# Ledger of designs, part 86: peptides against a protein of PDB entry 4N3Y

Target 1, 83 residues: chain A of PDB entry 4N3Y
Amino acid sequence: ETRDQVKKLQLMLRQANDQLEKTMKDKQELEDFIKQSSEDSSHQISALVLRAQASEILLEELQQGLSQAKRDVQEQMAVLMQS

## One batch from the design tools (peptide; made by RFdiffusion4, then SolubleMPNN)

Design b2_p23_8_s2 (from b2_p23_8, 15 letters changed)
Fold by OpenDDE base, seed 1:
Structure b2_p23_8_s2 (fold): chain B 83 residues (1-83), chain C 83 residues (1-83), chain A 23 residues (1-23)
Amino acid sequence: as target 1 above (83 residues)
Amino acid sequence: as target 1 above (83 residues)
Amino acid sequence: LEERLEEQRLRLEALKEELAAAQ
């Protein structure tokens, strides 16, 4: 009877150890995933921010061009009206 | 000739305006994407952190169980050796 | 960013009005 109890407890110990190892692995995988996901997101966001900044520069250039074009049209219209 | 120049400049102004509108739209879409992506990533990371914490609690419980099981096995072995 | 975008939108609208007046 005591022998059977020892065998049962040994089995329980092995099973518990297996579950512990599995859970430790799962925890590590989650930590690695969080780290990788965070890094990937950070890089992606940074790239998008740079792209947005480039668009902002282009917008400023276009606005300047539009302002100049408007002035040029007005000048040409004035010449046309005088001739 | 002046009339043709005016027409050309008007066309250029329209084209520039179209490009400006397009670029403004693109910029807004990028900003919206960054915002949404950041929020999604934050939520995902938070969920994963909570899961990792749950795993940590389980690991602690398993470790305690293993320690107790080990002690119980040792006690039963001692009884077995004496009988 | 939203404020800057709104300012740009307003500037664009003003340019549209100016373009329409020039036609």
Scores: peptide ipSAE 0.069, ipTM 0.445, DockQ to the pose 0.022; fails the geometry check
Fold by OpenDDE base, seed 2:
Structure b2_p23_8_s2 (fold): chain B 83 residues (1-83), chain C 83 residues (1-83), chain A 23 residues (1-23)
Amino acid sequence: as target 1 above (83 residues)
Amino acid sequence: as target 1 above (83 residues)
Amino acid sequence: LEERLEEQRLRLEALKEELAAAQ
């Protein structure tokens, strides 16, 4: 009966639509996860970069201090040799 | 005594050098960590993107199937109305 | 794509309603 065929097709259509909706939801969840993961990683890396930059500044300061200390030691040695 | 001053400055220089070396090591470790974290995140995101693309393809297939199913249902309804 | 899929979903929902009304 044609009527029975229509009812069957209607059910199939509903099932297919449900699967479509589920798949759309799954896709959206994946996109949201990617976005969140990317943002989190970006923030973390940025923080680490800033920390590394702070360390670099400290290294430069230490290097300058060491250079000055070296000069001071050399000067004192020169004085010592003259005495 | 100048000699004592020289010895003191030499000690200070050694201490400063030790601190410099430590800080250089710490900086390198941070750079390595950033690199590793970035690579890991990049690979993870790439994998998720591919998964999302697969989901998109599935959605397109489902959409085509639903369009065909819709046509089939409409055709059957037309037949039903004529009977 | 998402917009097109949503439109298709709505069209299918309308068809379901038409089928229900015809029965």
Scores: peptide ipSAE 0.058, ipTM 0.439, DockQ to the pose 0.032
Fold by OpenDDE base, seed 5:
Structure b2_p23_8_s2 (fold): chain B 83 residues (1-83), chain C 83 residues (1-83), chain A 23 residues (1-23)
Amino acid sequence: as target 1 above (83 residues)
Amino acid sequence: as target 1 above (83 residues)
Amino acid sequence: LEERLEEQRLRLEALKEELAAAQ
């Protein structure tokens, strides 16, 4: 009977060890996934920030062009009023 | 001729305004996307961290169980050796 | 950034009104 109990406990120990190993692997995979996801998100955000900055530059150029065009129109209108 | 130049400049000014408005809209959409993406990523990372913590707890429990089972097997083996 | 964008929008609207008044 004691011998049977030992065999049972040995089996339980093997099962527990297998479960532990599996869980350790699952944990590692999860950590790797978190790391990869974080890096991917960081790269994506950085790319979008650069795109936003490019759009800001374009907006500034358009604003300057608009201001110049406005001045040019006003100047031409003044010439017309003097004629 | 000067009148025609004024009309041309007015058209150019309208076109510039339209482009500026479009670019401003695109910029806003991009900023909103970045904000949303960042929030989503943060939430996802937080959820994954919680999951990792749960796995850690399970690992600790399994480790404790394994250690106990090992002790129990050793105790039973000692009993068998004494018989 | 939001404040800057709003200021630009207001400037653009003012320019549109000036253009409309000039026609």
Scores: peptide ipSAE 0.070, ipTM 0.442, DockQ to the pose 0.020; fails the geometry check
Fold by OpenDDE base, seed 3:
Structure b2_p23_8_s2 (fold): chain B 83 residues (1-83), chain C 83 residues (1-83), chain A 23 residues (1-23)
Amino acid sequence: as target 1 above (83 residues)
Amino acid sequence: as target 1 above (83 residues)
Amino acid sequence: LEERLEEQRLRLEALKEELAAAQ
């Protein structure tokens, strides 16, 4: 009976060790994935922010150009009406 | 000549307005994408963190179980040697 | 990041209103 109990406990110990090793590996893979995902997301967001800023600059330039063009058209219309 | 210049300026104004509207739309789409991407990344990272924490709890339980099982095996071996 | 995004959204909304008023 005692010998059978020892053999059973040895098997349980090996199984527990195998599960522990597997779980340690899985945990490490998850930590690596979180780190990589966070870095990738940060880089992507930064790139998109820079792109949005470039679009903002273009919008400001276009608004200024539009305002100037409107003034130029009004001036030319006034000249045409005077002639 | 003046009439042709007015027509040209009117066309330029329409083109500028069209480009402005397009750029405003593109900028809004980029902002929406950044917001959605950030939310998705945050949710994914949070889920992975919770999963990693669950794995950590399991690792601690397995380590404690392994230590106890080792002690139990040693105790049973000592009993066997005494008998 | 969220605060900067919200400021950009507000600026865009103001520009949209100005564009609509110009049409």
Scores: peptide ipSAE 0.056, ipTM 0.452, DockQ to the pose 0.038

Design b2_p23_8_s3 (from b2_p23_8, 12 letters changed)
Fold by OpenDDE base, seed 5:
Structure b2_p23_8_s3 (fold): chain B 83 residues (1-83), chain C 83 residues (1-83), chain A 23 residues (1-23)
Amino acid sequence: as target 1 above (83 residues)
Amino acid sequence: as target 1 above (83 residues)
Amino acid sequence: LEQQLQEQQQRLAALREELEAAQ
């Protein structure tokens, strides 16, 4: 009986160890996934920020062009009124 | 001729204004996308962190169980050797 | 940034009104 109990406990110990190893592997995979996901998100956000900055530069150029065009129209109107 | 130049400049001004408006809209959409993407990533990372913490708790429980099982086996072995 | 964008939108609207008034 005692011998059988020892064998049973040895089996339980092996099963517990196998489950522990599996859980350790799963934990590591989750940590790696979190790390990768964070890096990917960071890269994506950085790329989008650069794109937004490019759009901002274009907006500034368009605003300057619009202001110049407005001045040119006003100048031509003044010439017309003097003729 | 001057009148025609004024009309041309007015058209150019309108086109520039339309392009400016379009670019402003595109910029806003990009900013909104960045904001949403950042929030979504933050939520996802938080969820994964919670999952990792749950796995860590399970690992600790399994380690404790394994240690207890090891002690139980050692105790039963001692009983067997004394019989 | 949001305030600057709103200010620019208001300026753009004003320019549109001026352009329409000049026609």
Scores: peptide ipSAE 0.047, ipTM 0.437, DockQ to the pose 0.020; fails the geometry check
Fold by OpenDDE base, seed 3:
Structure b2_p23_8_s3 (fold): chain B 83 residues (1-83), chain C 83 residues (1-83), chain A 23 residues (1-23)
Amino acid sequence: as target 1 above (83 residues)
Amino acid sequence: as target 1 above (83 residues)
Amino acid sequence: LEQQLQEQQQRLAALREELEAAQ
């Protein structure tokens, strides 16, 4: 009957509302997680880039030092051969 | 003496070269790590975006369903009051 | 939010390309 149909519809409406609230909460949690994950990733990448740049500077210094040291050894060997 | 100086310089050169090779390796490992981390982050973010979009679609469907259900209940109640 | 995430993805992609070019 109509009365039973109304009661059924009221229950369905309540269930739909509960599901809506749950889904809204879940969506918000996902958005918050995405935001946090993105920020963390960005910071991590930035830190790694800075670290890589520091290593690059060190490499350049070492290469220059190596070249100079090689020249110094050659010069000293030349002096030794002359003496 | 000059001979001792040459030996010292040769040792310094070897040490510098070893340090250079180590630093080159470390730099490469960092670059590989950054690459992998960025790929993983990108994939994770993409997956989360898709999941959020799915939740958004569900929210819209639920909102529409809720509005319709509310109208249906009101209509049935009106019929009941008329009978 | 989605636009910000897309921008982040583009930045990550650019970084990958730069790393690949440097290798």
Scores: peptide ipSAE 0.043, ipTM 0.427, DockQ to the pose 0.066
Fold by OpenDDE base, seed 2:
Structure b2_p23_8_s3 (fold): chain B 83 residues (1-83), chain C 83 residues (1-83), chain A 23 residues (1-23)
Amino acid sequence: as target 1 above (83 residues)
Amino acid sequence: as target 1 above (83 residues)
Amino acid sequence: LEQQLQEQQQRLAALREELEAAQ
């Protein structure tokens, strides 16, 4: 009967709509997760980069200090050799 | 005594060098960590993006199916009304 | 992407209304 066919098709339409809604929700959740993950990673990496930069500055200062200390030692050795 | 001064400065130089080496190592470890973290995050995000894209394709297919189902229902209803 | 999502949500809402009207 055509009436029965209509009812069957209406049910199928409802089921398909439910599946569509579910899939849309799942997609949204994934997008939200990606966004959050990316933001978190970006912040973490930025913080670590800043830390590495601070270490680099310290290294440069230490190298300068070492160079100066070397010069001071050499100067003192020269004085010692003259005495 | 100048000799004692030289010895003191040599010790200071050694200590400074040790600190420099340590700091260089620490910097390298941080750089390696940043690299690894970035790669891991990138791979994860890429995988999630692909998953989201697959969901989007499914959504499109479902929408097309719903549209067709709607048309089928409407056609059957029209037939029913004529009988 | 957000715009596409909004459009899809609107389409879904329309489909729901159509389903209700068919009942």
Scores: peptide ipSAE 0.038, ipTM 0.440, DockQ to the pose 0.022; fails the geometry check
Fold by OpenDDE base, seed 4:
Structure b2_p23_8_s3 (fold): chain B 83 residues (1-83), chain C 83 residues (1-83), chain A 23 residues (1-23)
Amino acid sequence: as target 1 above (83 residues)
Amino acid sequence: as target 1 above (83 residues)
Amino acid sequence: LEQQLQEQQQRLAALREELEAAQ
């Protein structure tokens, strides 16, 4: 009877240990996934921010060009009116 | 001649304005995408953190159970040796 | 950024009006 109980408890202990090890592995995988996801998101956001910055620079250049073109048109119109 | 130059400059100005508008739209779309991506990432990370927390709780429970089972086995073995 | 974009849109609108007035 006691021997049977010991054997049963040993089995239960082994099963519990196996489950513990599995859960520890699963936890570690989740932590690694979170870390990787965070890094990937950070990199993606940074890249998109840089792209937005490039667009901003282009907009500034276009605005400058547009302002210059406007001035040139006004100058030519003035010359035309005086001719 | 001057009239032709004015017309040319007006066309260039229109083209520049069109490009500027397009670039502004593209910039806005990028900003919206960054915002949405950041929100989605934040939500996903939060959900994964909660899942990791649940796994941690389970691990603690299993560790407690394992420790108890170990004690029970040791007790039964002691009884067996004394019988 | 949103404020800057709105200002840019207003500038573009003004430039369009000026272009139309020049025609």
Scores: peptide ipSAE 0.052, ipTM 0.440, DockQ to the pose 0.020; fails the geometry check

Design b2_p23_8_s4 (from b2_p23_8, 12 letters changed)
Fold by OpenDDE base, seed 2:
Structure b2_p23_8_s4 (fold): chain B 83 residues (1-83), chain C 83 residues (1-83), chain A 23 residues (1-23)
Amino acid sequence: as target 1 above (83 residues)
Amino acid sequence: as target 1 above (83 residues)
Amino acid sequence: LEEQLEEQRLRLEALRAELEAAQ
């Protein structure tokens, strides 16, 4: 009978709605996870970049020091050769 | 004597050079780590995005199904009221 | 930067060799 069909369809509609709500929740959780992961990665990479930059500055300082030391050694050699 | 000074400066130069080489290596390792981390994160995020997109498609299909089911229920109710 | 540092390293190495030869 038509009444039984209506009841069946109502049940099916309820089940489908429940599944939809679940899927919507799952989607939201995935989006939140992506956002969090991206933020964490971005922060980590930024920190590492800053560390690398600090290392670069140190390298530049060392290079300058080595250049000066080279000049000092050459000067001392010149003096030594004259003695 | 000047000769002793030269020897001292040579040692200092060697030590400075060793430190420079070490720092260069450390910098390279950091750059490699950043690159690897970025690639890994990018791949992971891309995979998650695709998964989220699949979920979105499913949601759209479910919405269409629910809309149709709603119409079917309404039609059956109309028939029931006439009987 | 790396290239510049390598050049500097090579220059220092050459200087060391010269100093050792002079002694």
Scores: peptide ipSAE 0.072, ipTM 0.430, DockQ to the pose 0.031
Fold by OpenDDE base, seed 3:
Structure b2_p23_8_s4 (fold): chain B 83 residues (1-83), chain C 83 residues (1-83), chain A 23 residues (1-23)
Amino acid sequence: as target 1 above (83 residues)
Amino acid sequence: as target 1 above (83 residues)
Amino acid sequence: LEEQLEEQRLRLEALRAELEAAQ
């Protein structure tokens, strides 16, 4: 009985150790994935922010151009009405 | 000449307005994408962190179980040697 | 910024409508 119990406990210990090693590997892979995902997200967000800022600059330039174009059209219409 | 100039300026104004509207739409789409991407990344990272924490708890339980199992095996071996 | 751009867009749209009505 005691010998059979020892053999059973040895098997359980080996199985537990195998499961521990597997779980440690899985945990490390998850930590690596989190780190990589966070870095990728940060880089992507930064790139998109820069692109949005470039669009903002373009919008400001277009707004100024449109205001000037409106004034130019009104001036030309006034000249046309006077002629 | 003046009439042709007015027509040209009107066309330029319409083209500029169309470009402005397109750029405003593109900017809004980028802002929406940044917001959605940030939310998705945050949710994914949170889920992975919770999973990593669950793995950590399991590792601690396995370590305690292994330590106890080792002690149990040693005790049973000592009993066997005494018998 | 967005509100200013929308205001400018509306002003340009009104001007376009006036020009079309004058033709």
Scores: peptide ipSAE 0.062, ipTM 0.427, DockQ to the pose 0.032
Fold by OpenDDE base, seed 1:
Structure b2_p23_8_s4 (fold): chain B 83 residues (1-83), chain C 83 residues (1-83), chain A 23 residues (1-23)
Amino acid sequence: as target 1 above (83 residues)
Amino acid sequence: as target 1 above (83 residues)
Amino acid sequence: LEEQLEEQRLRLEALRAELEAAQ
């Protein structure tokens, strides 16, 4: 019967529309997640890079100190050997 | 006393070297972490992008189905109104 | 940088050995 067919098709249309809306929402949530995750990762990486750079500066300072200490020890050893 | 000075400088040199080694290790660990984190994030983002693309395809299919269903309902309604 | 630091570490180790031998 045509009437029954129309009712069935109306139900199918509603169900399909519900699925469409759900899928659209899911897609948007994924896009938002990707965006947020990327931003968070970028910030985290940037912070870690800055920390690594600070460590590099400290290492350079230590190298300078060690080089000076080496020279000082050598000078003191020379004095010790002469006395 | 020169002897005491030498001993003190030796200790300072050892301590400085220990700090240098520690800092070098810390730097390397940070670099490794950044690398790993970046790779993990990249893989995760890629997977999410693929999922989003799959959702997009599904949405297109649903849109086509809905459009057809709408047309079918309209045709059936026309028949119903004539009978 | 890492290579330079390793070189410095090796130099310090050599100096330590020399100091120990002198005592």
Scores: peptide ipSAE 0.070, ipTM 0.432, DockQ to the pose 0.032
Fold by OpenDDE base, seed 5:
Structure b2_p23_8_s4 (fold): chain B 83 residues (1-83), chain C 83 residues (1-83), chain A 23 residues (1-23)
Amino acid sequence: as target 1 above (83 residues)
Amino acid sequence: as target 1 above (83 residues)
Amino acid sequence: LEEQLEEQRLRLEALRAELEAAQ
């Protein structure tokens, strides 16, 4: 009976060891996934920020162009009214 | 000729205004996307961190169980060797 | 930033109204 108990405990020990190894692997994979996901998100956010900045520059240029065009139209209208 | 120039400038002003509005909309959509993406990433990372913590707890429990099982096997083997 | 964007939208709308009134 004691011999049977030893065999049972040896089996349980092997099973526990296998589960531990599996869980350790799963933990490592999860940590790697988190790291990769964070890096990918960071890169994506950085790229989008740069794109937003480019759009802002374009907006400023368009605003300046619009203001100039408005002034030019007003000037030409003044010339027409004087003729 | 001045009249034609005024009409041309009015058209250019309208086109510039339309482009400005489009660019402003695109900028807003981009900012909204960045905000949403950051929030989603933050939530996902938080969930994954919690999962990693749960796995760590399980690892600690398995390690303790393994240590206990090892002690139990050694004890039973000692009993067998004494018989 | 949002407030500045809204102010610009309002300014743009006013400019459009002026253009339409001039035609």
Scores: peptide ipSAE 0.054, ipTM 0.430, DockQ to the pose 0.020

## One batch from the design tools (peptide; made by RFdiffusion4, then SolubleMPNN)

Design b2_p24_1_s1 (from b2_p24_1, 12 letters changed)
Fold by OpenDDE base, seed 1:
Structure b2_p24_1_s1 (fold): chain B 83 residues (1-83), chain C 83 residues (1-83), chain A 24 residues (1-24)
Amino acid sequence: as target 1 above (83 residues)
Amino acid sequence: as target 1 above (83 residues)
Amino acid sequence: PFEELEQRLEESQQRLEELKQELA
């Protein structure tokens, strides 16, 4: 009968609404997680890049120092060999 | 004396070279870490986006189903009220 | 040498934002 059909449909409607709300929450949680993960990764990678960049600067300085030291040793050796 | 100076500079040169090699390795490790971290984050975020997208599709289907169910209930109610 | 890594990260973030907008 029509009344029983209405009751059945009302139950189905409530169930569908519950599933909808659950899915909406799940979607929002995933979006929030993605956002947070992206931000955290961005910060971490940026920090690591800066650290690597500092190492690059130090490396260049050491290379220059090493080259100069090599020249200094060669010059001293030349003087020694001439004495 | 010149000989002592040469020995000192040779030691300094060896030390500088050791530091250079260490810094080069450290730099490479950081670059590798950044690369790996970026790749892992990209894969993880992509997977999460796909999951969120699946939830979006389900959400749209549920919304459509809910709207249809609501219309069906309203139609049944109208028939009931007229009987 | 690090600009590539920064650029790749930025591109990834941009793509993510685009995908999020498509899902909104």
Scores: peptide ipSAE 0.024, ipTM 0.436, DockQ to the pose 0.054
Fold by OpenDDE base, seed 4:
Structure b2_p24_1_s1 (fold): chain B 83 residues (1-83), chain C 83 residues (1-83), chain A 24 residues (1-24)
Amino acid sequence: as target 1 above (83 residues)
Amino acid sequence: as target 1 above (83 residues)
Amino acid sequence: PFEELEQRLEESQQRLEELKQELA
């Protein structure tokens, strides 16, 4: 019967629509999560890079200081040994 | 006294070296962490993107199915009302 | 070495943006 077929198709249509809405929601949630996660990761990594760079600057300063201190010690020892 | 100055400078040199070694270690640890974190984030984000794409494919299929179902219902109703 | 890390991060971000555009 045509009426029975229509009722069946109406049910299928409702089911399809429900699945569509659910999938649309899930997709949007994933997109939002990816966006948020990407931004958070970018900020975190950038912050860590800056911190590492600060350590490198300190390292360079310490190396320079160490070299100067070594030279100063050597110079003073030379004076001492010549005295 | 020159000898006292030398001893002082030797101590300063040791302290500077200790700080240098510590900073070098810290820098290396940060670089390693950044590398690992970046790789992990990249893999995770890529996986999420693929999952989102799968949802989009499903969405497109459902949309097509929904459109067809709607047309079928309308056609059957037209036949019914003309009967 | 930090310039390399920054460059790699930028490249990763660019790739991510490309992937996101595929979903748009």
Scores: peptide ipSAE 0.022, ipTM 0.430, DockQ to the pose 0.054
Fold by OpenDDE base, seed 2:
Structure b2_p24_1_s1 (fold): chain B 83 residues (1-83), chain C 83 residues (1-83), chain A 24 residues (1-24)
Amino acid sequence: as target 1 above (83 residues)
Amino acid sequence: as target 1 above (83 residues)
Amino acid sequence: PFEELEQRLEESQQRLEELKQELA
């Protein structure tokens, strides 16, 4: 019966639409999550890079200080040996 | 006294070296953490992208199915009205 | 060495952006 076929197809159409809407929503949620996760990771890693760079600066300062201290010791030792 | 000055400077040198080594270690740990964190984030986001793309494929299939169903309904309705 | 890390981060970000574009 054609009428019954139409009714069946109308139901199938509604079901398909529901699935479509669900899939669209799921896709959007995943995209939003990816975006947010990416931003969060980027910010966190950037902060860590800055922190590491601060350590790099300190490292360089300490290396310079160590070199100076070494020179000072050597100079004082020379004075001691000459006195 | 020069001798005392030398001893003091030797101590300072040792202390400076200790600080240097500590800073080097801290820097290395931060670099390692950044590397690992970045890799983990990249892998996770890649996996999510793949999932989102799977949803995209499903979305397209559903859209095509919906269009076909709509056409089928319209055709059946036409048959009904003509009978 | 930190420039290397920054570069790697940037490359990672670029790869992620490319993947996002594939979703569009």
Scores: peptide ipSAE 0.022, ipTM 0.434, DockQ to the pose 0.051
Fold by OpenDDE base, seed 3:
Structure b2_p24_1_s1 (fold): chain B 83 residues (1-83), chain C 83 residues (1-83), chain A 24 residues (1-24)
Amino acid sequence: as target 1 above (83 residues)
Amino acid sequence: as target 1 above (83 residues)
Amino acid sequence: PFEELEQRLEESQQRLEELKQELA
């Protein structure tokens, strides 16, 4: 029956529209989540990298200081031995 | 006193070495953390993007289906009206 | 080692941006 067929198709159309709306919403939520997550992660990693770089600088300074201190000790030892 | 100066410098040298070792360890830990965090975040984001892409494909299919369903309803309505 | 980490971060950021553009 044509009337029954139309009713069936109307139902299918409504169902398709509902699924479309749901999918659109889900897609948007995923995009928003990805955006926020990526920004948060990027900022966090950048901050940690900067901290690590600060440690690198400190390491270099300490190595230089250690080398100098070693030389100073050696020099003073020489003075001591010569006195 | 030279001897006292040497002892002082020896202490400073030990302290410098201790700080150096600590800094080296801290740096390594930070690098390891950054590496792991970056990899984890990248993989997670990639997975989420793939999921979003799947939603995009589904959205396109649903839109096509919706359009077809609408046309089918219209066609059946026309048949109904002509009968 | 820091350069490597920064490079990896940049690569990850670039990949993310590309993926975002693909979704747009």
Scores: peptide ipSAE 0.023, ipTM 0.430, DockQ to the pose 0.050

